Peptides against a protein of PDB entry 2AZE. Designs and how they scored, part 9

Target 1, 148 residues: chain A of PDB entry 2AZE
Amino acid sequence: AQECQNLEVERQRRLERIKQKQSQLQELILQQIAFKNLVQRNRHAEQQASRPPPPNSVIHLPFIIVNTSKKTVIDCSISNDKFEYLFNFDNTFEIHDDIEVLKRMGMACGLESGSCSAEDLKMARSLVPKALEPYVTEMAQGTVGGVF
Target 2, 101 residues: chain B of PDB entry 2AZE
Amino acid sequence: GRLEGLTQDLRQLQESEQQLDHLMNICTTQLRLLSEDTDSQRLAYVTCQDLRSIADPAEQMVMVIKAPPETQLQAVDSSENFQISLKSKQGPIDVFLCPEE

## One batch from the design tools (peptide; aimed at target 2 P69 Q72 A75)

Design b1_p10_6_s1 (made by RFdiffusion4, then SolubleMPNN; from b1_p10_6, 7 letters changed)
Fold by OpenDDE base, seed 3:
Structure b1_p10_6_s1 (fold): chain B 148 residues (1-148), chain C 101 residues (1-101), chain A 10 residues (1-10)
Amino acid sequence: as target 1 above (148 residues)
Amino acid sequence: as target 2 above (101 residues)
Amino acid sequence: EKITTFTLKV
């Protein structure tokens, strides 16, 4: 009885670990799709324009974004070497990393919400190695981890 | 019996985890290849137009932060305090505003 | 180290 109980505890521990790894894998897939899709978009755009964009008109990854109301007052303190910044706001703010920005731009093809059109799913599959295609399909259908 | 069943379950879970690890390794490899490809990195950018599409500078102030790896970011967003601190150990931090137009 | 402080009013 005690041995079985120990194994049941271990089973639950492993299930939770697998769940965490599933989440990590999904995020990695989304990042891969988003990056490749972004690169593809920009390559096409530059080809159409027959030139790269001006250097000061683009923001290369990685980056983060902070947004707040235009009415928000921000006090900023910067060290002389620019190694340290301190921002004080008089109201709420939001922070977004570059991956979240790419998702909101649609670079992950809506796969992050599991609501892909047929074209979105086709694009998503085309941006991953063959071994990952079944998992992408499961993500789109919301059936990931159904056997667990 | 129950013991045999649990033992079998654990073996199956182990196999499932190994499959996940394999897929994760594939993803990690792909991301590494992207990071090592000069052309891909050159093309890995967004525009101010992109940012306006997700956070309109007409209504919101959008600040962009470019920080070196391992930069510490601390944020406090409460009724009493609204603060962001950045501390870099590997180089200067660049901050700029996304223009409205 | 020297710290420069400024205020942004958007």
Scores: peptide ipSAE 0.031, ipTM 0.893, DockQ to the pose 0.037
OpenDDE base, seeds 1, 2, 4, 5: peptide ipSAE 0.031, 0.031, 0.026, 0.031; ipTM 0.893, 0.892, 0.890, 0.893; seed 1 fails the geometry check

Design b1_p10_6_s2 (made by RFdiffusion4, then SolubleMPNN; from b1_p10_6, 8 letters changed)
Fold by OpenDDE base, seed 4:
Structure b1_p10_6_s2 (fold): chain B 148 residues (1-148), chain C 101 residues (1-101), chain A 10 residues (1-10)
Amino acid sequence: as target 1 above (148 residues)
Amino acid sequence: as target 2 above (101 residues)
Amino acid sequence: PIVTVRTLTV
């Protein structure tokens, strides 16, 4: 029946939307964990050092990273007001946002790749509200994907 | 019947989506709280040591870009053109290298 | 790395 067909289309639409939201939620969780873990690490480090790091020795979020071979020749053009930059490279480059950097630093506890040790998982769980802990567990186990 | 089954499926999916929305709201709230907490923002930093730990400093140069929100970034990475263009509307862009590089 | 910095007019 036409009504059944309409509902089937709607069902598929909702399933896809849920899938997208699952991905978004996972990313949000990873960001939260990474940020909180970073803050916690730095707080502890500053306490141990009894001082904050020199201002020009740290990079506050947000930022992006561009990396290329040290042999790459870079031509950089900058406007007087520094509102505009143009970089020309003679070889390939990579761009990474701060979240990716944090993940590579291990700030997301390996949750992003499902490679959490018991300690990593414990840390990850401790950095989210209780309501999110089950989902963190699912992420670590790779069992995310089912419908609630 | 088929109609009843599909109707039930949609109801279940609605509940599932509502649960997801709730969890997402929790996450966004937490992130907002972090962004509004001055102490957290003060501590939200990485070091050049951190950057070197995730890159190969022997082979790679790492450039850091600090740009205001809504900055336009255009990147072309092809055999004939390797280019990054930045245009800010809200303020100056800062670009720097780690001192040891 | 070799980096050349130039000023451009907006």
Scores: peptide ipSAE 0.252, ipTM 0.900, DockQ to the pose 0.041
OpenDDE base, seeds 1, 2, 3, 5: peptide ipSAE 0.100, 0.221, 0.185, 0.221; ipTM 0.895, 0.899, 0.899, 0.901

Design b1_p10_6_s3 (made by RFdiffusion4, then SolubleMPNN; from b1_p10_6, 8 letters changed)
Fold by OpenDDE base, seed 4:
Structure b1_p10_6_s3 (fold): chain B 148 residues (1-148), chain C 101 residues (1-101), chain A 10 residues (1-10)
Amino acid sequence: as target 1 above (148 residues)
Amino acid sequence: as target 2 above (101 residues)
Amino acid sequence: AKVTVRTLTV
């Protein structure tokens, strides 16, 4: 009886761990798709323009963005060596990392929200190794979560 | 019996987890390859136009932060205090505004 | 947006 009870506890522990890993895997897949899609977009754009963009016109990953109302007053204190920054706002702000930015740009093909068109799904699949394609399909269908 | 059933469940879960680990390793490898590829890194950028497409500067001010790895970011967003603190250990932090147009 | 910049004493 105690042995069975111990195994039941272990079973639940493993189920939770698997659930967490599923979430991590999905995020990794989205990152991969987003990065590759971004690179592909930019490569094509530069080929069409026959030149790279001006250095000061682009923001290389990684980065973070902060957005707030245009009416927000911001006080910024910067150390001389620029190692430290302190921003004080008089209103609320939002912080987004580069991955979130890429998702909102559509670089993850809407896979993050399960809103892939057929074309989006095709693109998403093309940006991952073959072994990951079934999982991408599951993500698009919302069928992730089963034990396999 | 019950014991046998639980034992079988654990074996099945082990197999499932191993499959997940394998897929995660594939993903991690791909991301590493991207990070190590000079051309990919050169092309891993967004523009201010991209940022305007997701956060319209007509309504929102967009500030970009380029910070070295492991930079400490502390944010407070409450009715009494709206603050962001950045502290780098590895080098200078670069901050700039995304223009409206 | 109004952004003021000043030196931070470290």
Scores: peptide ipSAE 0.339, ipTM 0.904, DockQ to the pose 0.041
OpenDDE base, seeds 1, 2, 3, 5: peptide ipSAE 0.316, 0.319, 0.328, 0.318; ipTM 0.904, 0.904, 0.905, 0.904

Design b1_p10_6_s4 (made by RFdiffusion4, then SolubleMPNN; from b1_p10_6, 7 letters changed)
Fold by OpenDDE base, seed 4:
Structure b1_p10_6_s4 (fold): chain B 148 residues (1-148), chain C 101 residues (1-101), chain A 10 residues (1-10)
Amino acid sequence: as target 1 above (148 residues)
Amino acid sequence: as target 2 above (101 residues)
Amino acid sequence: PKVTTRTLTV
């Protein structure tokens, strides 16, 4: 009886760990898709333009975005060496990392929200190794969650 | 019996986790390859137009922060205090606004 | 937007 109880505890522990890893895997897949899709988009765009964009017109990863109302007053204090910044706002702000930006740009093909068209899903699948394609399909269908 | 059933469950879960780990390793490998590829990194960028496409430029301003790895970011967003603190240990931080904002 | 900047002494 005690042995069974111990195993039941272990079973639950493993189930939770697997669930956490599933979430991590999904995020990794989304990152991979988003990055590759972004690179592909930019490559094609540069080919069409026959030149790279001006250096000051692009923001390379990684980056963080802070957005706030245009009416927000921002007081910025910067150290001489630019190692330290302090921003004071008179209103609320939002912070977004580059991955979130890419998702909102559609670089993850809507897979993050399970809102993939057939074309989006095709793109998503094409941007991952073959071994990951079934999982991408499951993500699109919302069937990820069971233990395989 | 109950014991045998639980033992079998644990074995199955172990196999499932191993499969999961394998897939994760594939993903991390792909991401590493992207990070090591010079051309990919050169092309890993967004434009201000991209940022404006996901933010309401009529209502919001967008500030971009380029900071070295392991930069400390502390944010306070309360009714009484709205603050962001950045502290870098590895180099200067670059902050700028997208043009035409 | 109004952004004010000042330099800190570290």
Scores: peptide ipSAE 0.081, ipTM 0.895, DockQ to the pose 0.040
OpenDDE base, seeds 1, 2, 3, 5: peptide ipSAE 0.078, 0.078, 0.048, 0.068; ipTM 0.895, 0.895, 0.893, 0.895

Design b1_p10_7 (made by RFdiffusion4)
Pose (drawn by RFdiffusion4):
Structure b1_p10_7 (pose): chain A 148 residues (1-148), chain B 101 residues (1-101), chain P 10 residues (1-10)
Amino acid sequence: as target 1 above (148 residues)
Amino acid sequence: as target 2 above (101 residues)
Amino acid sequence: STSSVTVTLS
C-alpha cells in the first residue's frame, strides 16, 4: 500500500506534465501555422501591385495590442530612457497578443476552436510538417484530451 | 495486483511523454527556423486594416506596444482606476496609435 | 481593494 501510494503520486505528477505539454504543443502548432500563413499572405500581396507597403502602415511582430473606448481617459508617464511606462485608465481596457490577433484574423485557419472548413483544414495541414499532421487532425476534432 | 497496475500505467505515461516531447521538439525547431529566416521576418507583419477586423480605430482606440524580450507588464485593478505598467530591464519600449480615426 | 497581475513578455 505504501509503495502504491508513491507510484500513484508519481502517476498523477506525470499526468499533470502531459496535460500541460499537450496544451503547449497545441499552442505551438497554432503559432507555427499562423506565422507561416501571415508570411505567405504578405508574400502574395507584395506580388499583386508591386512596391512593398510603406513602413508606417505596417506593424512587425512581436507586438501587444491595448484597446479601450475612444472616450476613455489615458494618462501616460514615461521614464527618461523610455524603458519604463505607466498608463492610467478611467475605464475598462483590453490587452491582446499578436498571436491572438493573428488567430482572430483567421491565420490559424479556425484550428483554435476546430472551426475549419475543408479548405481551412487543408491549408492548416500543409503548413505543418508531416509528423505533426495527426495532432493537427486531433485539434480539428477537439478530441485532444483523454490524456494519452 | 494494483502495484503492477500502477507500474504499467507509469510505462504508458513514460512512452506517451517521450512522444509528446518529440513532437514539441519538431514544433519548436520549425519556430526556430522561422525566426532565423530573414525573408519570413521581413514579411511577418500586420496592416492597420488587419487590426480593424479585431477592433477598428473608428469607435475604439487601439494602442500598439513593442517592448524588447524579458520586459514586464503589470496590470492593476485599483479601488478606483485601471493601470498598465511596463518595465523593460534592457532596451527602450515603443508605443503608438492607428491611422483611421 | 487593489489587485494585480504581472507577466513577462517574450

Design b1_p10_7_s1 (made by RFdiffusion4, then SolubleMPNN; from b1_p10_7, 3 letters changed)
Fold by OpenDDE base, seed 2:
Structure b1_p10_7_s1 (fold): chain B 148 residues (1-148), chain C 101 residues (1-101), chain A 10 residues (1-10)
Amino acid sequence: as target 1 above (148 residues)
Amino acid sequence: as target 2 above (101 residues)
Amino acid sequence: STTSVTRTLK
């Protein structure tokens, strides 16, 4: 019947919305783990060194990274107030946000790819509230996708 | 019947979504707490060594961009154009280079 | 032309 068809459409709509939220949640979890892990690493490092690193040796979040071959010719135009930048490259470039950098640094414990060692998983779980631990476990196993 | 089954499915999906929303709220709360903690923000940094581990300046030029919130970024990466445009509304944009090791 | 304001990290 028409009513059943309408409900089936709604069902599909909700399933898609849930799928999108699952993706968002996974990203949020990765961000949380990465941030906390980074802070923990740096705190420990500073304690061992008994001092913070020189100011010009670190980049605080947030930031983005642009990389290209060092042979790439780059033309840069900057406004006088530095509010506007225009970069022209003669070859391909890559852009990475800070979260991606943290992931590649291993700050997300390999959870982003479901490639966690036992120690990685232990670390990841320790960096989230208890309520999120089951989801972290599912992410590590690559089994996220079910209905809660 | 079929109608009752679908109705039940929708109710279950609603409950599942509510649980999902709860978890998301927990995550966003934790992230906000990190944002509000001055010590955490002070320690939220990467080093040149970190960047070199991702893209070695011996082979790649690594440029770091720090821009104020709401900065517009436009990027084109095609055979016809290789371009990045940045427009800030709230302040100056800072650009840094990661030196070769 | 524009002047570079790029700073080098250490």
Scores: peptide ipSAE 0.039, ipTM 0.897, DockQ to the pose 0.039
OpenDDE base, seeds 1, 3, 4, 5: peptide ipSAE 0.037, 0.031, 0.033, 0.033; ipTM 0.896, 0.894, 0.895, 0.896

Design b1_p10_7_s2 (made by RFdiffusion4, then SolubleMPNN; from b1_p10_7 with V5K S10K)
Fold by OpenDDE base, seed 2:
Structure b1_p10_7_s2 (fold): chain B 148 residues (1-148), chain C 101 residues (1-101), chain A 10 residues (1-10)
Amino acid sequence: as target 1 above (148 residues)
Amino acid sequence: as target 2 above (101 residues)
Amino acid sequence: STSSKTVTLK
């Protein structure tokens, strides 16, 4: 019946929306874990050093990095007010945001790839509110969304 | 029947979405709290050593971009064009290199 | 006008 068809369309729409929200939630969880883990690491390091690092040695979030071969020729044009930048490369480059950098640093405990050790998972769980712990566990197991 | 089944499915999906919304609200709240905590923001940094650990400047050049919110970034990475364009509306953009060890 | 300037992070 037409009514059933309409509901099936709505069902599919909702399933897609849920899938999108699951992805968003997973990213938010990873961000939270990465940020808190980073802060924890730096706090400990500064305590051991009994001082903060030199201001010119750290990069505060947010940031973006661009990496390319050291042999790549880069032409950089900067406006005098530094509002505009234009970079031309003679070879391929990579762009990474701060979150990706943190993930590669291991700040998300390998949760982003479902490759958490028991210790990593314990750390990840400790960095989120209790209500999120089950979801973190599902992420580590790669079983998120299995109910839908 | 089929209609009742679909209706039930929609109700269950609605409940699932509400649960997701709740969890997302918890996450966004936590992130907001981190943003509002001065000490956390002070400690939210990486070092050149961190960057070297993921992109060795001995082999790779690592450029850091600090840009104001809503800065436009255009990137083209193809066989014919390798380009990055940045345009800020809210202030100057800072770009610097991460040195080798 | 435009310029080419890169600041090195230490």
Scores: peptide ipSAE 0.037, ipTM 0.891, DockQ to the pose 0.041
OpenDDE base, seeds 1, 3, 4, 5: peptide ipSAE 0.035, 0.031, 0.031, 0.034; ipTM 0.891, 0.892, 0.892, 0.891

Design b1_p10_7_s3 (made by RFdiffusion4, then SolubleMPNN; from b1_p10_7, 4 letters changed)
Fold by OpenDDE base, seed 1:
Structure b1_p10_7_s3 (fold): chain B 148 residues (1-148), chain C 101 residues (1-101), chain A 10 residues (1-10)
Amino acid sequence: as target 1 above (148 residues)
Amino acid sequence: as target 2 above (101 residues)
Amino acid sequence: STTSKTTTLK
């Protein structure tokens, strides 16, 4: 009885670890799809324009963005070497990392919310190795969570 | 019996985790290849138009922060204080504004 | 208002 109880505890521990790794894998897949889709989009755009965009017109990864109302007053203190910044706002603000920006741009094909169309799913599958395609399909269907 | 059943379950979970680890290794390898490809890194960018689709500069001010790796970010957003602090150890921090301010 | 030490993207 005690041995069975110990094994049941271990079983629960392993199930939780697998669940955590599943979450990590899903995020990695979304990052891969988003990055490759972004690169593909920009490559096509530059080919059509026959030139790269001006250097000051684009933002290379990695980055973060901060947005707030246009009416918000912002005071900024910067060190001489620009190693330290301090921003003070008189109202609320939002912070978003580059991955979140890419997701909101649709670069992850709506896979992050399981809201991808048939065409979105086709694109998502084309941007991952064959071994990951079944997992992408499960993400789109919202069936991720089972044990292999 | 119950003991044999639990033992079998643990073996199955071990195999499942190994499969999961394999998929994760494939994925991390792909991400590493992207980071090592010069052309991919050159093309890994967004535009101001992209940012406008996320946060409309007609209504919101959009500030872009380019910080070196391992930069510390501290944010306070409360009724008493609204503050962002950045501290880099590996180089200068660059801050940009999106047009249509 | 924002700080004048920021750079505007073009």
Scores: peptide ipSAE 0.029, ipTM 0.892, DockQ to the pose 0.039
OpenDDE base, seeds 2, 3, 4, 5: peptide ipSAE 0.027, 0.027, 0.026, 0.026; ipTM 0.891, 0.892, 0.891, 0.891

Design b1_p10_7_s4 (made by RFdiffusion4, then SolubleMPNN; from b1_p10_7, 4 letters changed)
Fold by OpenDDE base, seed 1:
Structure b1_p10_7_s4 (fold): chain B 148 residues (1-148), chain C 101 residues (1-101), chain A 10 residues (1-10)
Amino acid sequence: as target 1 above (148 residues)
Amino acid sequence: as target 2 above (101 residues)
Amino acid sequence: STTSTTRTLK
C-alpha cells in the first residue's frame, strides 16, 4: 500500500513535468514558425523591390517595444555612455517583446490561439520539419494535452 | 494488480517524455540553424508599418528599444508611479520612436 | 550627468 502510494506521487510528478514540457514545445514551435514566416515575407518583399529596405527603416530582432497614449508625458534620462536609461511616465504604459509582436502580426499563423484558417494551417505546417507537423495540427485543433 | 498497473504507467510516461524530448531537440535545432544563418538574420526584421498595425501611433506612441544581452529592465506601473529603468552591462542601449506616418 | 535623446525611425 505504501509502495503504491509512493508510485502514485511519482506518477503525478512526471505528468506535471510532461505538461510543462508540452507548453515549452508549443512556444518553441510558435517561435520557429514566426521567425521563418517573417524571413520568408521579407525575402519576397525584397525580391519584389529588387533591393533591401533602407537600414533606418527596419528593426532587427531582438527588440522590445513600449507603447503609451500619445498624450502621455515622458521624461527620459540617459547616462552619457547610454548604458542606463530611466523613463518616467505620467500615465500607464505597455511593454511587449519581439515574439509577442510577431504573434500579433500574424506571423505564427494564428496557431497561438488556435485560430487558424485552412491556409494558415497549411503555411504553419510548411514551416516546420515533418516530425513536428502532427503537433502543429494538434495545436490548431486545440487537442494538445494528451500524453504521447 | 494496482502495483503492476502503476509500474506500467510510469514506464509509459517515461517513453512519452522521451518522445517529447526528441521533438524539443528537433525544434531547438531548427531555431539554432536560423540563428546561425546570416541571410536569415539579415531578414529577421519588422517595419514601422508592422508596428502601426498592432499599436496605432495615431492613438499610441510606440518606442522601440534595442538592448544588448543581459540588459536589466525594471518596470513600475501603479497609480502613483509609472517608470521603466534599463541597465546594460554589455554595451549601449538604443531607443527609437516609430512615427505616425 | 544625464541627457535625453530620441531617434526617429524612417
Scores: peptide ipSAE 0.048, ipTM 0.894, DockQ to the pose 0.039
OpenDDE base, seeds 2, 3, 4, 5: peptide ipSAE 0.042, 0.047, 0.039, 0.043; ipTM 0.893, 0.894, 0.894, 0.894

Design b1_p10_8 (made by RFdiffusion4)
Pose (drawn by RFdiffusion4):
Structure b1_p10_8 (pose): chain A 148 residues (1-148), chain B 101 residues (1-101), chain P 10 residues (1-10)
Amino acid sequence: as target 1 above (148 residues)
Amino acid sequence: as target 2 above (101 residues)
Amino acid sequence: SSSSTFTIHH
């Protein structure tokens, strides 16, 4: 019974590591797909009607987005060297990542929620190495859990 | 008995984790190659029209933050106001708005 | 007051 208790806590510890690693693997696959999709969208757009986009009309990764109502008062304070910043808001605001932005743009082909059309899934499968294809299929069905 | 049952479970979980680590290894390698790729980095950008479909600078205000790696972001819910604090240990941080308003 | 602190990774 004593030894069994030790094996059980070890088992639960491993089950926790696997559960964390599955979520990490899924997020990484989505990023790999989203990044590659964004790059190919821009590579193609730069062909159609030559001259690369003007530098000010473009934002390179990595970046963070903050949005609030147009009326919301924001108070900005900056350190000399611009290493430190402080913003005060008199209303609700939202903070979004670039990956989240790319997902909402559909760059991950709806795979973030299994919302893939046949073409979306085909696109997602082609942007990931063959060894990762089964796991992409698992993500597309939502049958990722059960903890293997 | 149960001891063998738990031992067999630990073996399944060991093999499963080895497989997951392998796939994560392949996955992070793909991401490393993308980060080392100059042409991909040059093309890894979003337009103002992109940031629109997720929040357009017509009704809502959009702020872009670009801080070097390892910088800290603290968000605070005061008794009366909200705040975002950014502290970069190395390198300056950049902040700007979107053109359409 | 409540707060959350995040570290930015690339």

Design b1_p10_8_s1 (made by RFdiffusion4, then SolubleMPNN; from b1_p10_8, 5 letters changed)
Fold by OpenDDE base, seed 4:
Structure b1_p10_8_s1 (fold): chain B 148 residues (1-148), chain C 101 residues (1-101), chain A 10 residues (1-10)
Amino acid sequence: as target 1 above (148 residues)
Amino acid sequence: as target 2 above (101 residues)
Amino acid sequence: SSSTTRTLKV
């Protein structure tokens, strides 16, 4: 009886761990798709323009963005060496990392929200190794919750 | 019996987890390859136009922060205090605004 | 470290 109880505890522990890893895997897949899609977009754009964009016109990853109302007053304190920044706002702000920015740009093909068109899904699949394609399909269908 | 059933469940879960680990390793490998590819890194950028497309500068100010790895970011967003603190140990932090359209 | 403070009004 005690042995069975111990195994049941272990079973539940493993189930939870698997659930966590599923979430991590999904995020990794989205990151991969987003990054590769971004690179592909920019490569194509530069080829069409026959030149790279001006250096000061682009923001290389990684980065974060902060957005707030244009009416928000921001006090900024910067150390001389620029190692430290302090921003004080008089109103609320939002912080977004580069991955979230890429998702909102559509670089993850809508896979993050399960809103993939046929073209989006095709693109998403093309940006991952073959072994990951079934999981991408499951993500698009919302069927990743199963144990496999 | 119950013991045998649980034992079998654990074996199946182990296999499932191993499959997940394998897929995760594939993903991390791909991401690493991207990070190590100089051309990919050169092309891994967004524009202010991209940022404007997701955050309308007509209504919102968009500030970009380029910080070295492991930079400490502290944010407070409450009715009493709205603050962001950045502290780098590996180099200078660059902050700039994306212009309006 | 010494710092410089600015008020940003966008």
Scores: peptide ipSAE 0.038, ipTM 0.894, DockQ to the pose 0.038
OpenDDE base, seeds 1, 2, 3, 5: peptide ipSAE 0.037, 0.037, 0.030, 0.029; ipTM 0.893, 0.893, 0.893, 0.892

Design b1_p10_8_s2 (made by RFdiffusion4, then SolubleMPNN; from b1_p10_8, 5 letters changed)
Fold by OpenDDE base, seed 3:
Structure b1_p10_8_s2 (fold): chain B 148 residues (1-148), chain C 101 residues (1-101), chain A 10 residues (1-10)
Amino acid sequence: as target 1 above (148 residues)
Amino acid sequence: as target 2 above (101 residues)
Amino acid sequence: EKSKTFTLKH
C-alpha cells in the first residue's frame, strides 16, 4: 500500500512536470513562428520597396517597450556610461517584451489564443519543421494536454 | 494489480516526456539557427508603424529599451511607487521614444 | 558615479 502511494505521488509529479514542459514547448513554437513570420514579412516588404527601410525607422530585436499615459511624468537618471537607468513615474505603466509585441502584431498567426483561421493555421504550419506540425494543429484545436 | 498499473503509467509518462524533450530540442535548434543567420537577424525588426498599432503614441507614450544580454530589469508598479531600474554589465543601454504620428 | 537626470513631460 505504501509503495503504491509513493508511486501515485511520483505519477502526479511527472504529470505536472509534463504540463510545464508542454507550456514551454508551446511558447517556443510561438516564438519560432513569430520570428520566421516577421522575417518573411519584412523580406517581402523590402522586395516590394526595392530597398531596405531607413536605419532609424526600424527597431531590431531584442527590445523592451514601456508605455504609459501621455500625461505621465517621467524622471530619468542615467549613469555616465549609460550602464544604469532609473525611471520614476507618477502613474502606472506597462512593460512588453518583443515576443509579446510580435504576438499582438499577429506574427504568431493567432495560435497563441487559439484564434487561427484556416489560412493562419496553414501559415503557422509552414513555418515549423514537419515534426512540429502535429503539435501546431493541436494548439489550434485546443487539444493540447493529452499524454503522447 | 494497482502496482502494475502504476508502474505502466510511469513508464508511459517517461516516454511522453522524452517526446516533449525531443520536440523542444527541435525548437531550440531552429531558434538558434535564426539567431546565427545574419540575414534573418537583419530582417528581425519592427517599425514605428508596428508599435503604433500596439500602443499609439498619439494617445500613449511609448519608450523603447535596447539593452545588452544579462541586463537586470526591476519594475515596481504600485499605488505608492512607479519605478523601473535597469543595470547592464555588458554594455550601454539605449533608450528612445517612439515618435508620434 | 555621476548621473544625469531629466524629466519627460508630455
Scores: peptide ipSAE 0.035, ipTM 0.895, DockQ to the pose 0.036
OpenDDE base, seeds 1, 2, 4, 5: peptide ipSAE 0.034, 0.033, 0.034, 0.034; ipTM 0.895, 0.894, 0.895, 0.895

Design b1_p10_8_s3 (made by RFdiffusion4, then SolubleMPNN; from b1_p10_8, 5 letters changed)
Fold by OpenDDE base, seed 2:
Structure b1_p10_8_s3 (fold): chain B 148 residues (1-148), chain C 101 residues (1-101), chain A 10 residues (1-10)
Amino acid sequence: as target 1 above (148 residues)
Amino acid sequence: as target 2 above (101 residues)
Amino acid sequence: SSSSVRTLKV
């Protein structure tokens, strides 16, 4: 009885670990798709324009953005060496990392929400190695989470 | 028996986890390859237009933060405190506003 | 350390 109980505890531990790894894998896949899709988009755009964009018009990864109402008052203190920043807002703000920005741009093809069109899914599959394609399909269907 | 069943379950879970690890390794390898490819990194950018598409500067102020690796970020968003603190140990932090269209 | 302060408002 005690041995079975110990194994059941271990089973639950492993299930939780697998669940966490599944989430991590899904995020990694989304990152890969988003990055590759972004690069592809920009490559095509630069080819069409026959030149790269102006240096001051682009923001290279990595970055984060903070957005708030234009009416929000922000007090910012900056160290002389720019190693430290302190922002105080008088109202709510939002923080988004570059990956979230890419997702909102559609660079992950809607895979993050399982809202892929057939075309989106085709694009997503084309941006990952063959071994990951089945998982991408499961993500698109919202069926990830089983034991495989 | 129950013991044999649990033992088998653990073996199956181990195999499943190994498969997950394999897929994760493939994915991390791809991401590493992207990071090592100079052309890919050159093309890994967004534009101000991209940012405007997700947060319109006509209505929202959009601030961009580029910070060195391992920069500490602390944020508080509550009824009493709205604050962001940044501390870098590896270099200066760059902050700029996304212009309106 | 010295610091600068900027107020951002629209």
Scores: peptide ipSAE 0.039, ipTM 0.896, DockQ to the pose 0.037
OpenDDE base, seeds 1, 3, 4, 5: peptide ipSAE 0.031, 0.035, 0.032, 0.033; ipTM 0.894, 0.896, 0.895, 0.895

